# Designs tried in a protein design run: peptides against a protein of PDB entry 6J54. Part 196

Target 1, 223 residues: chain A of PDB entry 6J54
Amino acid sequence: NENLFASFIAPTMMGLPIVTLIIMFPSLLFPTPKRLINNRTISIQQWLIQLTSKQMMAIHNQKGQTWSLMLMSLIMFIGSTNILGLLPHSFTPTTQLSMNLGMAIPLWSATVFTGFRYKTKTSLAHFLPQGTPALLIPMLVIIETISLFIQPVALAVRLTANITAGHLLIHLIGGATLALLNINTMTAFITFTILILLTILEFAVALIQAYVFTLLVSLYLHD
Target 2, 42 residues: chain B of PDB entry 6J54
Amino acid sequence: QFQFTGIKKYFNSYTLTGRMNCVLATYGGIALLVLYFKLRSK

## One batch from the design tools (peptide; made by RFdiffusion4, then SolubleMPNN)

Design b2_p23_6_s1 (from b2_p23_6, 14 letters changed)
Fold by OpenDDE base, seed 4:
Structure b2_p23_6_s1 (fold): chain B 223 residues (1-223), chain C 42 residues (1-42), chain A 23 residues (1-23)
Amino acid sequence: as target 1 above (223 residues)
Amino acid sequence: as target 2 above (42 residues)
Amino acid sequence: EDNKLFQEISELYRYLVELLAEL
């Protein structure tokens, strides 16, 4: 079982953490446009960013749209890191709960504080749902307050759990296929087919989780 | 739309202002309770 | 060892399905 989790250990080289380099690597995949008409790959990237930006920021007013740059950078970062993590023998920083908490907590706090700053009345009113019986008001306010503090944890755990589970499954099925190669080639072929289907699924999950993470941050900003 | 009179005008679960006041009152009450127990323990 | 591996895989599959269902 230690071998299963070995892929999630932070890699070091000569005592130096190379995790910082791995985190910075996705930035190299998205260069800044230099021409009016850029390369095909750059044009596709810019088109995707524009499309996702329009979709995600459509629910926000002019003030909320100022967050577009940060949210788009976030989704590109998480998405790229998740996809790169699906490469064989690669380390995904987003499998680390500490990293996801490090992203979720500041973003959540920023959205909450922004809400209190610009929409104080609405933000305070969100602690009490409409139509609540008078007897349940104090208890419900407390519950809603607790729920607010659970949001960053849920956001981080959701991303971490989805990506980690996918990686574990790929490693387990991959290990099973290797073990069955010398025992039964037919069963090994079946498990290998499952592995291929699983990897395709994980590509989708990687993108979905990146989108959901940024969408929820955006939603908290809107509320 | 909603006709509230008296204290219900300021403390209700339907209007935005009423909800805000209820939340503030709840936090204020909790703060006072915590303060009371803190002073009692001294 | 094989039974343990299959059990772990099955549990992981169930967990993954549950996670996907929550999306």
Scores: peptide ipSAE 0.097, ipTM 0.708, DockQ to the pose 0.014
Fold by OpenDDE base, seed 2:
Structure b2_p23_6_s1 (fold): chain B 223 residues (1-223), chain C 42 residues (1-42), chain A 23 residues (1-23)
Amino acid sequence: as target 1 above (223 residues)
Amino acid sequence: as target 2 above (42 residues)
Amino acid sequence: EDNKLFQEISELYRYLVELLAEL
């Protein structure tokens, strides 16, 4: 089914990767404010950033709030790329596992190392849940260690799988709708309605995945 | 508050220090086992 | 071909629902 996955191939022009331009494009949609009172679009953007920043940084102390810029930039980047990926015939960079791993692994490593650097005792204690029976301590420590190393993988795969699955579903239902147009218009209309509902769902998923990705990074920093 | 005495004071799953010591002991034990088998294989 | 397509769509729907449930 190469035709179904053709949209997930990194686009190239004349042998040159244009994926870099696609990744950089969302940054153009968020200009820096230059005035005390900006236009409506920039004002709404700044308002949303402030709201999300307040929510995400509420769980962090002053030292943890140093990561605010990084986390907010991350959520804005992932969110914008996911939303832009829902445009017709658009390529979503976040459907590439390599990209998500490239984001997840460094961020996870940074949070883990930061935890060990400033909260060594607490971080080491997290490998053993409180109240564990004495006989299960060695086994549980091993399991928790494995769980720690699975975190960056799970973080990347979750984002990739959710966005990819959504895109595949939209393409499949869209293709089915087009195929049914020549067979039964009534059934095609029903399928089209489902496609519209699914598209709305994917908009929500796009934002949620960006939030979850950033939130989990934040939680790893907090713990 | 649990009052632990003896070795249980240092190795318990309820206190922060106790949990840390348990984790370190576990890693130390695993490292020693790996070292033992590595040296034995030589 | 249509049945195969619908089966694939159904599987993707199930997968999507499961992923959403894990969120």
Scores: peptide ipSAE 0.099, ipTM 0.704, DockQ to the pose 0.015
Fold by OpenDDE base, seed 3:
Order: C-alpha cells, then structure tokens, then sequence
Structure b2_p23_6_s1 (fold): chain B 223 residues (1-223), chain C 42 residues (1-42), chain A 23 residues (1-23)
C-alpha cells in the first residue's frame, strides 16, 4: 500500500519545506510562566517538568546538573513532537532518521567529550570493565570502543523505529477496520477495539521513547 | 582493597588507574600494529 | 515518479527494520 508511507514524506508547500515550521510548533505549546499561580495547563506542565528534572538529575552531581536545561528541553521537544505526531494526518519529524541522528550524534559527542574533559581517568577506564581477565582485556577494549560508537546510532534508530512502527500499525489497523466495515461489522468492531488499545499504547510509547532517549543521553553523561 | 606490585600495579583490571593504563596500552599496541603494516607496505 | 519514491522509501524502511532487528 503506497499510501501508507505518504504520511512519512516530508511535507512541502510550493516547494518550500514546512518541516521547519512543524519542528518549531511544539515550542508554542509551552509558554513561559508569567504569574506565580499560572493556568492549570501551565501548572501541570511545570509540575511534570520539575518531577522529571528531579528524577533525571538525581544521578548527577552539581556539575552534571548544568545539563538539566538541555535535557529537559530535549525531553519536552521529543515528547511533544511524538504526541503531536499521533494526530490524524500529521507529520512527525522524529519519524525521520536524519533528525534523530542530528540530535543523537551531537548530544552523544558532547557527553563523551565532557566525560573526557572532566573525568579523563574514569572515562578511559570505562573501556575496560572491572574484573576482566587479563587475556580478554585487548578484545574487550576493542568491543567496548565499538559499543561506544554504536551508541548514537542505536539511540537514533530506537526512537525512529519505535515511532515509525507505531504509526504504521495505527494506519494498517485503521485501514483494516475501514475495509472490514463493508464486509463484516462484527470483525470490524474487534479490529476497532484493537485500534483503540493500540492508540493508547502509542501515546504511552510516545512519551516513553522521549524519556528513554533523554535518559540514555543523561546516563552517557553520568558515565 | 587490592594491593598489587610490579607490573600488576600499573596494569590491572581492578583499579581505576590500572584499567586506564590497560586501555592506553591496547590503543598503543593497535596503533603500532597499524604503523607496522603501513611501513611494511611501503 | 511517485511510485519510484514510494518504492525507495519502502526499501529504506525495510532496511531500517532489518537494522533494528540486528540491534
């Protein structure tokens, strides 16, 4: 079904990419607080940000907590874009591997370089797990080095694959329900129920993937 | 904690410094091997 | 042209799924 992948094509109007506007749109949903007691929506947003911030930054020292703003902005960006992507006929930028690589590689490199800058001994020691037999040291160091370079790729692919797979499933099951409405109403009802459950799951996955992406970046910083 | 003497003091998989030295030694060895093959090809 | 584009995208996604399976 060629129409299934139409939602993943980068949208352009009159030859101009709308992707830039779509990427910037989530920022409009998070206005800056102006009052001590803000609206309920803003208060909930701030509460969630504070909770996630406390949770994620609890593993970091004061120097590591300098990354709090970047990590919180990252989770908000990915989370909001993923949730907005679940809207019907919407384009999700995080479905594009190029975008996720564009986020993963700089953040990963920044965490690695920060580690080498401030904790050179510990960072170099991470290439060799503690208690490794002497004969396995050279091979394990090589494997750990390769593992390090796979991290940004795995980070980007994980996010892209999970979001893309979710979208594809929703479209496939949704298309199946519509096709079955004219054939068997009972079967269509069953598939529709599955679609509802799947959509709820995808809402959770959208948030979880944002959290996992940010958490892994944070963990790389901690190590 | 672990007390090592001799070469094990500098190259061990238990201490932080030992692990660091092992990593550096491994990279140095690989670099030397690469250099050897490059020089041999010329 | 659209069919070729969709085919390329489908192949790309297949590649990504295979890559994910290897991870």
Amino acid sequence: as target 1 above (223 residues)
Amino acid sequence: as target 2 above (42 residues)
Amino acid sequence: EDNKLFQEISELYRYLVELLAEL
Scores: peptide ipSAE 0.066, ipTM 0.704, DockQ to the pose 0.017
Fold by OpenDDE base, seed 1:
Structure b2_p23_6_s1 (fold): chain B 223 residues (1-223), chain C 42 residues (1-42), chain A 23 residues (1-23)
Amino acid sequence: as target 1 above (223 residues)
Amino acid sequence: as target 2 above (42 residues)
Amino acid sequence: EDNKLFQEISELYRYLVELLAEL
């Protein structure tokens, strides 16, 4: 049904892309602290950012820690957009594969190029796992090369599919619940309970996918 | 830990340098094959 | 109408599960 995917259509006003405003909106939720003792909400945000920053950058040396700002901004952006996308009748930009590819490809290429620039020998060696039998070396190198090029696609599709699937499930189960209200109230109650549990799960998935996306980018940088 | 001699010193799957050389050799071989077929078609 | 809806939901669910399994 076209109605199922209506929420995934990019919104426009008078032919102008309002998507840009939607993408920029989450930045307003994270103001810069300007007080010695900030509000509780800002303090919690900063604390969470520091925790995630320490966790993600622990795998990197000083050169890799230069990417801390970018990676943290990425996780905050994706996480906030995913959470906001769960609001009723909201549009989630991260459900668009084009957007996720637009983020994944440049970040992936940047990490790969950074690896080749500073650790050329190690980066080239990653195309061949240790202990590979001599006869399998050529084929395995080809496979690893293909695997490298699949990384940005997998990164984008993973995020898109998880968020989109969650939205679709919420919509479908919600619709089924409404339809069952007129047929069997008990069954409708069960489906409604599932819907509530699913929405909670989707909140977690929204954050996890943001983390995984950023973590994988960070991991590729480490390699 | 691993004592490699001869060709295995340069082309092995255990050392970093050996793996790098194997990768480069593989790419070089593929490039030569592509070049051969390209020149053959002309 | 209900059967069509359930069929569509089941197909979509199967598709989503397959997509998630591939990721």
Scores: peptide ipSAE 0.103, ipTM 0.703, DockQ to the pose 0.014

Design b2_p23_6_s2 (from b2_p23_6, 12 letters changed)
Fold by OpenDDE base, seed 5:
Structure b2_p23_6_s2 (fold): chain B 223 residues (1-223), chain C 42 residues (1-42), chain A 23 residues (1-23)
Amino acid sequence: as target 1 above (223 residues)
Amino acid sequence: as target 2 above (42 residues)
Amino acid sequence: SDNELFQEISDLFKALVELLASL
């Protein structure tokens, strides 16, 4: 069991944390284009970034579109780290709650403060839904206030839980497959098939969670 | 568009301004309540 | 708490593997 869960421990070498290097590594996979016509890999990357940027920023005004660079960098960072985390015995920084809180809290605060700075009336009105009966207005305002403060926690926990759960399942089923090789080869083949299907699913989950995280930050900025 | 008169013009759950005022009134009421209990305990 | 959760999940998975092996 220790071997299965060792991948969730922050890696250190000679007492020095190598987590910093792991976090910076995905950025090397996305070099900045220098030529007018780049190779196929860079062209595809830029095309995907532009496509996702258009979709995410379509709901924002010109003032909100200023956040496009930050949101695109965020989705690329989370997406790349999640995909790399699916490698065998790899460490995924986004499985650490501290890492996700470090991203979620500042981004949430920025969106909330931006709303209060430029759209104070709309932001304050957001604490009370339209058509609320007069008697339950005070209680509903309190509930909506609590809901606002839960947003950064939910954002961080959602990303952490989904990536961690997927990583854990891959390791557990992989270990089970190896254990069953000496017991029942047919059963081991079935579990191996499940492992392959799960791996494909986790690739999709890794991309979806990166998108959802960035999308929710964008939605909080809009309203 | 809704037409409100009197206090309902400023405090309602349908208009943007009305909703804002309701929120501010709620926060103000809570703040006063907390202040009352703090002064009472002394 | 994380270690306890991992242990519980591991135990459940081990039980499932044993069940599948018995089939």
Scores: peptide ipSAE 0.124, ipTM 0.662, DockQ to the pose 0.011
Fold by OpenDDE base, seed 2:
Structure b2_p23_6_s2 (fold): chain B 223 residues (1-223), chain C 42 residues (1-42), chain A 23 residues (1-23)
Amino acid sequence: as target 1 above (223 residues)
Amino acid sequence: as target 2 above (42 residues)
Amino acid sequence: SDNELFQEISDLFKALVELLASL
């Protein structure tokens, strides 16, 4: 059991955490273009970034588009770390709740405060949905206020839970396949097939969760 | 679409201004209640 | 806690492995 959970422990060398190096590693996979015509890999990356940027910023005004660089860097960071974390025996920083809270809380706060600063009337009005019966207004405002404060928690936990659960399942099924290889080869083959299917699913989940995380931050900014 | 008069003009759930005023009134009411209990406990 | 959740999932998985091994 301890071997299964070892992949979720923050790696350390000589008592010093090396998680900082792991977090910075994805940046090496995205070199800055210095040529008008880059190689195939960089060109594809830039193309994908431009497409995603266009889709994310399509709903925002000029003021909201100022956040484009930050939001795109966020989605690239989360997406790259999630995908790299699916490699065997790799540590995923986004499985750590502290990491996701460290991203979610400041970004959520920034979006909420930006909304109150530039769209005070609209932001205050969001605490009360349209068409609410008069008798339910006070209670609903309280509920909406609580809902607002749950947003950063839900934003972080959603990402953490999905990635962590996926990694856990991969490790458990992977361990089961290895154990069953010496017990029942046919059953091990079935379990291995499930592992492959699950791995493919987790690749999709990793990208989707990165996108959803960034999208929700963007939506909170749009308010 | 809706024509409101009197108190409903300022406190309604259909207009942006009305919704804002309702929210402010709710927060004000809660603040007054908290203040009341704080002063009562003192 | 996370440790309790991991332990629970691990136990469930062990039970599943034993079940599959018995087939």
Scores: peptide ipSAE 0.090, ipTM 0.675, DockQ to the pose 0.012
Fold by OpenDDE base, seed 1:
Structure b2_p23_6_s2 (fold): chain B 223 residues (1-223), chain C 42 residues (1-42), chain A 23 residues (1-23)
Amino acid sequence: as target 1 above (223 residues)
Amino acid sequence: as target 2 above (42 residues)
Amino acid sequence: SDNELFQEISDLFKALVELLASL
């Protein structure tokens, strides 16, 4: 098990934590536009940000759209780190549960507190679904309260588990493919094909998980 | 449109205000229970 | 050596499945 998780150990250089630099690295991939008509790559990037922003904010009213910048920065950060983490022998900070909790808990608390501050009646009413039989009201309120506290944990664990599992699979199958190259070329080819399919899937998962994480945070804000 | 009378007007699972009051009542009940057990232990 | 390699790979996959199942 230690060998499996060796790639997930926080990297250090000369005893200094370079994890901070790795976390800050994705910010360099998104330069600010300086021209009215920028390069093709920057234009495409901005176009994608605009599209995702429109999709994310479609569920929010004008007051909820104030969180657009924060939510978009979050999805870009998580998405970029997840994609970069698919590189062989790379370290993905989002595989660390502590990091995801560090993002999920403050954002969750902010959304919950914002909801209680501006939509107190609606937020309190959310603990009881409409049309609930009178006898089930006390128990259901308790369950919904517990569900609320599980939300940040679920967000962090979902993101961590999906990215970590995908990363582990790529490493394991990749290692097996390399080992089988000199043993059975046909089997190695099959394993390599599976690896390719898995990598494509993990690219999609990386983006989807970033979107889902941000979307759920957004939904908690909206509700 | 739901028309409630009496206690159901304030405590119901259909209206927004009714749902809020039910939640508050539940929390209040739990708080009273905790207080009761705490006082009983002394 | 081949048997050891296959066993190692099998153990890794088993560990992975167990990890995934535990999640």
Scores: peptide ipSAE 0.078, ipTM 0.677, DockQ to the pose 0.012
Fold by OpenDDE base, seed 4:
Structure b2_p23_6_s2 (fold): chain B 223 residues (1-223), chain C 42 residues (1-42), chain A 23 residues (1-23)
Amino acid sequence: as target 1 above (223 residues)
Amino acid sequence: as target 2 above (42 residues)
Amino acid sequence: SDNELFQEISDLFKALVELLASL
């Protein structure tokens, strides 16, 4: 049982954490452009960054577009780490709740404080939905205030839960397939087919969760 | 677009200014309640 | 709590394997 869940344990060598190296590894996959026209790999990366940047920053003004570099780097980091985590016997840093909280809380705080600084009136108004009956205003303002503080937690937990659950299912179904090979080959084949379909789904989930995480941070900035 | 008179002009759930004032009033009320209980405990 | 969750999922996995083996 421990072997199935060993992939979720932070790897260490001789008591030294190698997690730092694993976290830094995705940065090597995105080299800086040195030419006007680069090779195919870099060109595709730049094209994807451009598309996602245009889509996410379309709702922001000039001040909001200053966050484009940060948001794009965030989505590339989370996306690349999630995809690399689907490799056999790999460790996904984003399965660690501490890491996701470490990203979510500062970014959430920055967006909230930025909103209060430049859009104070609008930000305060968001604590009260439009059209609320007068008698429910005090209670609803309190609820919305609590809801605001739940946002960073929900942001981190959503990413962590989706990636962790996906990894767990792949390992469990994979283990079941191996166990059934000597018991019932037909059932093992069915289980293996499910594993393949699940793996394809998890690739999509990995990218979607990276996008959603970055999108929500962007939406909090927009308020 | 919305026409409000009296106290509803400043405290309403439809206008941006009205919503802001309602939020501030709520926080102010809570702060006063906390202050009251703090002084009462002494 | 995480360990308990993993154990629960592991137990469900074992039960599923046993069920599939009985077919």
Scores: peptide ipSAE 0.052, ipTM 0.665, DockQ to the pose 0.011

Design b2_p23_6_s3 (from b2_p23_6, 12 letters changed)
Fold by OpenDDE base, seed 1:
Structure b2_p23_6_s3 (fold): chain B 223 residues (1-223), chain C 42 residues (1-42), chain A 23 residues (1-23)
Amino acid sequence: as target 1 above (223 residues)
Amino acid sequence: as target 2 above (42 residues)
Amino acid sequence: SDNELFEEIMQLYNYLVQLLAEL
């Protein structure tokens, strides 16, 4: 277990946390536009941001649109870190449960408090589904309350589990491919093909998980 | 679409207000139970 | 080497099962 998870340990140099620099690095990949017509890379980035912004905020009213900047920054951060984490021997901060909890809990709390502040009746009503039999109301309200507190944990674990599992599979299959090169070249070729397909899948998962994370935060805000 | 009268008007699982009242009543009941056990321990 | 690979796969399996149990 120690050897398997060695790549997921937070890197330090002489006890100094370089993780902070790693977390801040993705911000350099998204520079602010300065020209009316920028280069192709910046134009594509801005276009993608606009598309995702329209999709994410379409479910929110004008008051919910205020959260657009924060949610878009979140998805860009998580997405970029996940993609960069697929580099060989790279450290992905989003594989750390502590980091994801650090993002999930404050955002979840903010959405819950915002809901109670502006939509108190609706927020309280969400603890009881419509059409519930009268005898089951007290028990169901308790269960729904517990479910609410599980949301930040589920949000963090989902992101962590999907990214971590993908990384582990890439490393294991990659290691198996290297080991099989000297044993059976044909089998090694098959495993290598699987590795390529898995890597493509993990790129998609990296983006999807970033989207799902921000989407769920948005849905909690919308209630 | 549904017209409720009496207690069902305030405590129902279909209307928004009714659902809210049910939730508040549940929390109130739990609070009373906790209070009862605290007073019993004295 | 085969035993080591098997152990690593089993560790991954156990990890995934634990993750699924937590979800």
Scores: peptide ipSAE 0.112, ipTM 0.703, DockQ to the pose 0.015
Fold by OpenDDE base, seed 2:
Structure b2_p23_6_s3 (fold): chain B 223 residues (1-223), chain C 42 residues (1-42), chain A 23 residues (1-23)
Amino acid sequence: as target 1 above (223 residues)
Amino acid sequence: as target 2 above (42 residues)
Amino acid sequence: SDNELFEEIMQLYNYLVQLLAEL
């Protein structure tokens, strides 16, 4: 058990945390464009950012589109960190629940407070679904309030759990393949094939989780 | 479409204003209950 | 070592099942 979770321990060098550098590293992969016609890599990157921006901000009004920069930066950060975390023996900061809570709670609170400030009536009305029987109103309001407070927790846990589970599975199957190399080469080859398929799946999961995390934040903003 | 009269006009689960008032009423009721139990212990 | 690996895999499996159940 200790060996499985060793990869999730925050890396330190001589007592100094290098986690800060790891978190900042993805920023180097996204250089700011300085030319009208950029390199192919930068152009594709900017194109993807624009597409995702259009999709996410289509739900929001003009006032909500002010959050576009924050939401795009969030999805790029989470996505890049998740993808880089799939590298062999790589540390993913998003596997740390503390980090995800640190992102989820402020963003959630900002969206909720923004809703209450500018759309007070609508925000308060969301605590009671439309068409609720009169006898169930008090109980349902309580449930909806509890549900609201669970949102930031669910947001953080979902991201953390999915990425962590994927990493654990890769490590376990990888360990199994190594163990079977000297026992049965045929079985080892099968497990290795499964590992490759799993890694491909985890790439998809990494992108999906980044998207879902950002999307849910945006949805909470929209109410 | 909805013809609410009396108290149902202000407290209903169909209109936006009605839903808001219901939520406020429930929170107010809970707050009063908490206050009651707090004062009862004294 | 093989038994330990098997147990670890099973623990992971149970964790994943629980995670899916919470979705």
Scores: peptide ipSAE 0.070, ipTM 0.698, DockQ to the pose 0.014
Fold by OpenDDE base, seed 4:
Structure b2_p23_6_s3 (fold): chain B 223 residues (1-223), chain C 42 residues (1-42), chain A 23 residues (1-23)
Amino acid sequence: as target 1 above (223 residues)
Amino acid sequence: as target 2 above (42 residues)
Amino acid sequence: SDNELFEEIMQLYNYLVQLLAEL
């Protein structure tokens, strides 16, 4: 099964990590606007960014809207990397748990510390749900504390698992299709059709996971 | 709105202040327990 | 080996479906 996971190994050339270049590549796909009326592609991109920003930041107050730039950059980064990862023989950095943890932990920490700084009373109160019986208070506070620390892990694992699972499935079905070409062409055609449908699904999953990741970070900020 | 008297006024699970105090009390208790076991092990 | 490959694909499919259901 080493061949299945070979696509998830960080690529290197002459001992130099190319992963850094791969991570920076999506930034080239989103050029900064230079004119008041730009090309259609740039205009669509800006429009999508505005729509997503409006939707995500609608939950936040004016102080929370300061995070709009960071959250939009995050969703653009994750979304673009996930989509680019669906290209044949492409390496997806977001399949690496280390990368997702590297994003999740600082963002989670920032949201938690921001909450304690500006909403200290509310943040502390979140460790105890409303209406809890008195006897369960100590245990529940401990559970909620543990739950808080699980949040960054869950955030990273969710993104990693969804993207990785999709990639693995595409590779497996693709490999099966190639193997069946020499055995039964008709069956190979069926598996190829499934592969196409799965690829379309993975495009949707890639965007959804980017949105969910960013949304959860935003929700933690709001809490 | 809830009316609380006595200790329930400060330690309750319904008011924001009450919940905060309960959380602080819990953390304080845990800290004291950890301190106790640390001193006991010495 | 075809049976093993099929089983692996089905397991991944089920896993993916479960992940999608949790979204």
Scores: peptide ipSAE 0.097, ipTM 0.705, DockQ to the pose 0.015
Fold by OpenDDE base, seed 3:
Structure b2_p23_6_s3 (fold): chain B 223 residues (1-223), chain C 42 residues (1-42), chain A 23 residues (1-23)
Amino acid sequence: as target 1 above (223 residues)
Amino acid sequence: as target 2 above (42 residues)
Amino acid sequence: SDNELFEEIMQLYNYLVQLLAEL
C-alpha cells in the first residue's frame, strides 16, 4: 500500500522542493503566439481558449469580463497540470489539497468581495432566497451564510478528490493487471482493457474538473 | 408588483431591498446577542 | 441550479469522452 500512495508524495531532490518546477512546467507548454498563422498545436490551443472564454464570459457583463484573463489562466493551469499528472510516474500538484485550497480561498474571497463591492444589494440579498416565510428568515440566513463559507472548501475538495480518486483507480487496476499477467493472461487482458477505458475516462475527468473549478469561481463572481 | 405597507415594506422576502434588510437585521440581532452574552459574563 | 450544472457537466463529460475515444 505504500507503493500505491508513493505517487502522491511531494517530490524533493536533496531536500530541495522540485514541486515549484513542476508547477511552473505547464507554462512552457503554452507559448505566446508570434505569427498570424501559428503551428497547429498553438492554433488548437488558442481556439480552445477562445471557445472556453466565450462560454464562460457569456454570463458576465463588461465589468465581469475583466476576470477573463484570470479565469482562462486558471483553467489552463489546472487542466494542464491534471493532464500531465496522468502520465506514468508523474506527480500531480492538484492532488494536494493544500494547493487547491491555496487557489480556491483567494479566488472565492475575491469573488465575494467583488460582489459586495459592485453589487452590494444583490449579494446581501442572496443570503435570503425569495419567497421565504418570515418565521424561517433568521435560520435560513444562517444556513446560507454557512453555505457561503463552505464553498471554497467544497471547491478545493471536489477537485482534489476527483483527481486523486482517478489516480488511485489507475494504479489499482494497473497493479492488478501486472499481477494477473503471471496468473491468467486472459483475465489480465480484460483488466487491461478496463484500464484503457479508465484512462480515457480520467483524461476527460481531468479536463472537466478544471472547467468546473473555473466555472464555479466564475459563477460565484456572477452571483 | 408587490405592494407592501408599514414594516413589510422594509422587511420582506420578495423585494431585493427587503431581503437585504432582513439579512442585515439578522446579522445585527446575532451580533447583539453575542455582545449581550459577552457583557453579562464580565 | 445544481441540477442544471450537473446536466451541463454530464453533457461536457460525454462530449469529452467521445472526443478522446476518437483520438
Scores: peptide ipSAE 0.105, ipTM 0.700, DockQ to the pose 0.025; fails the geometry check

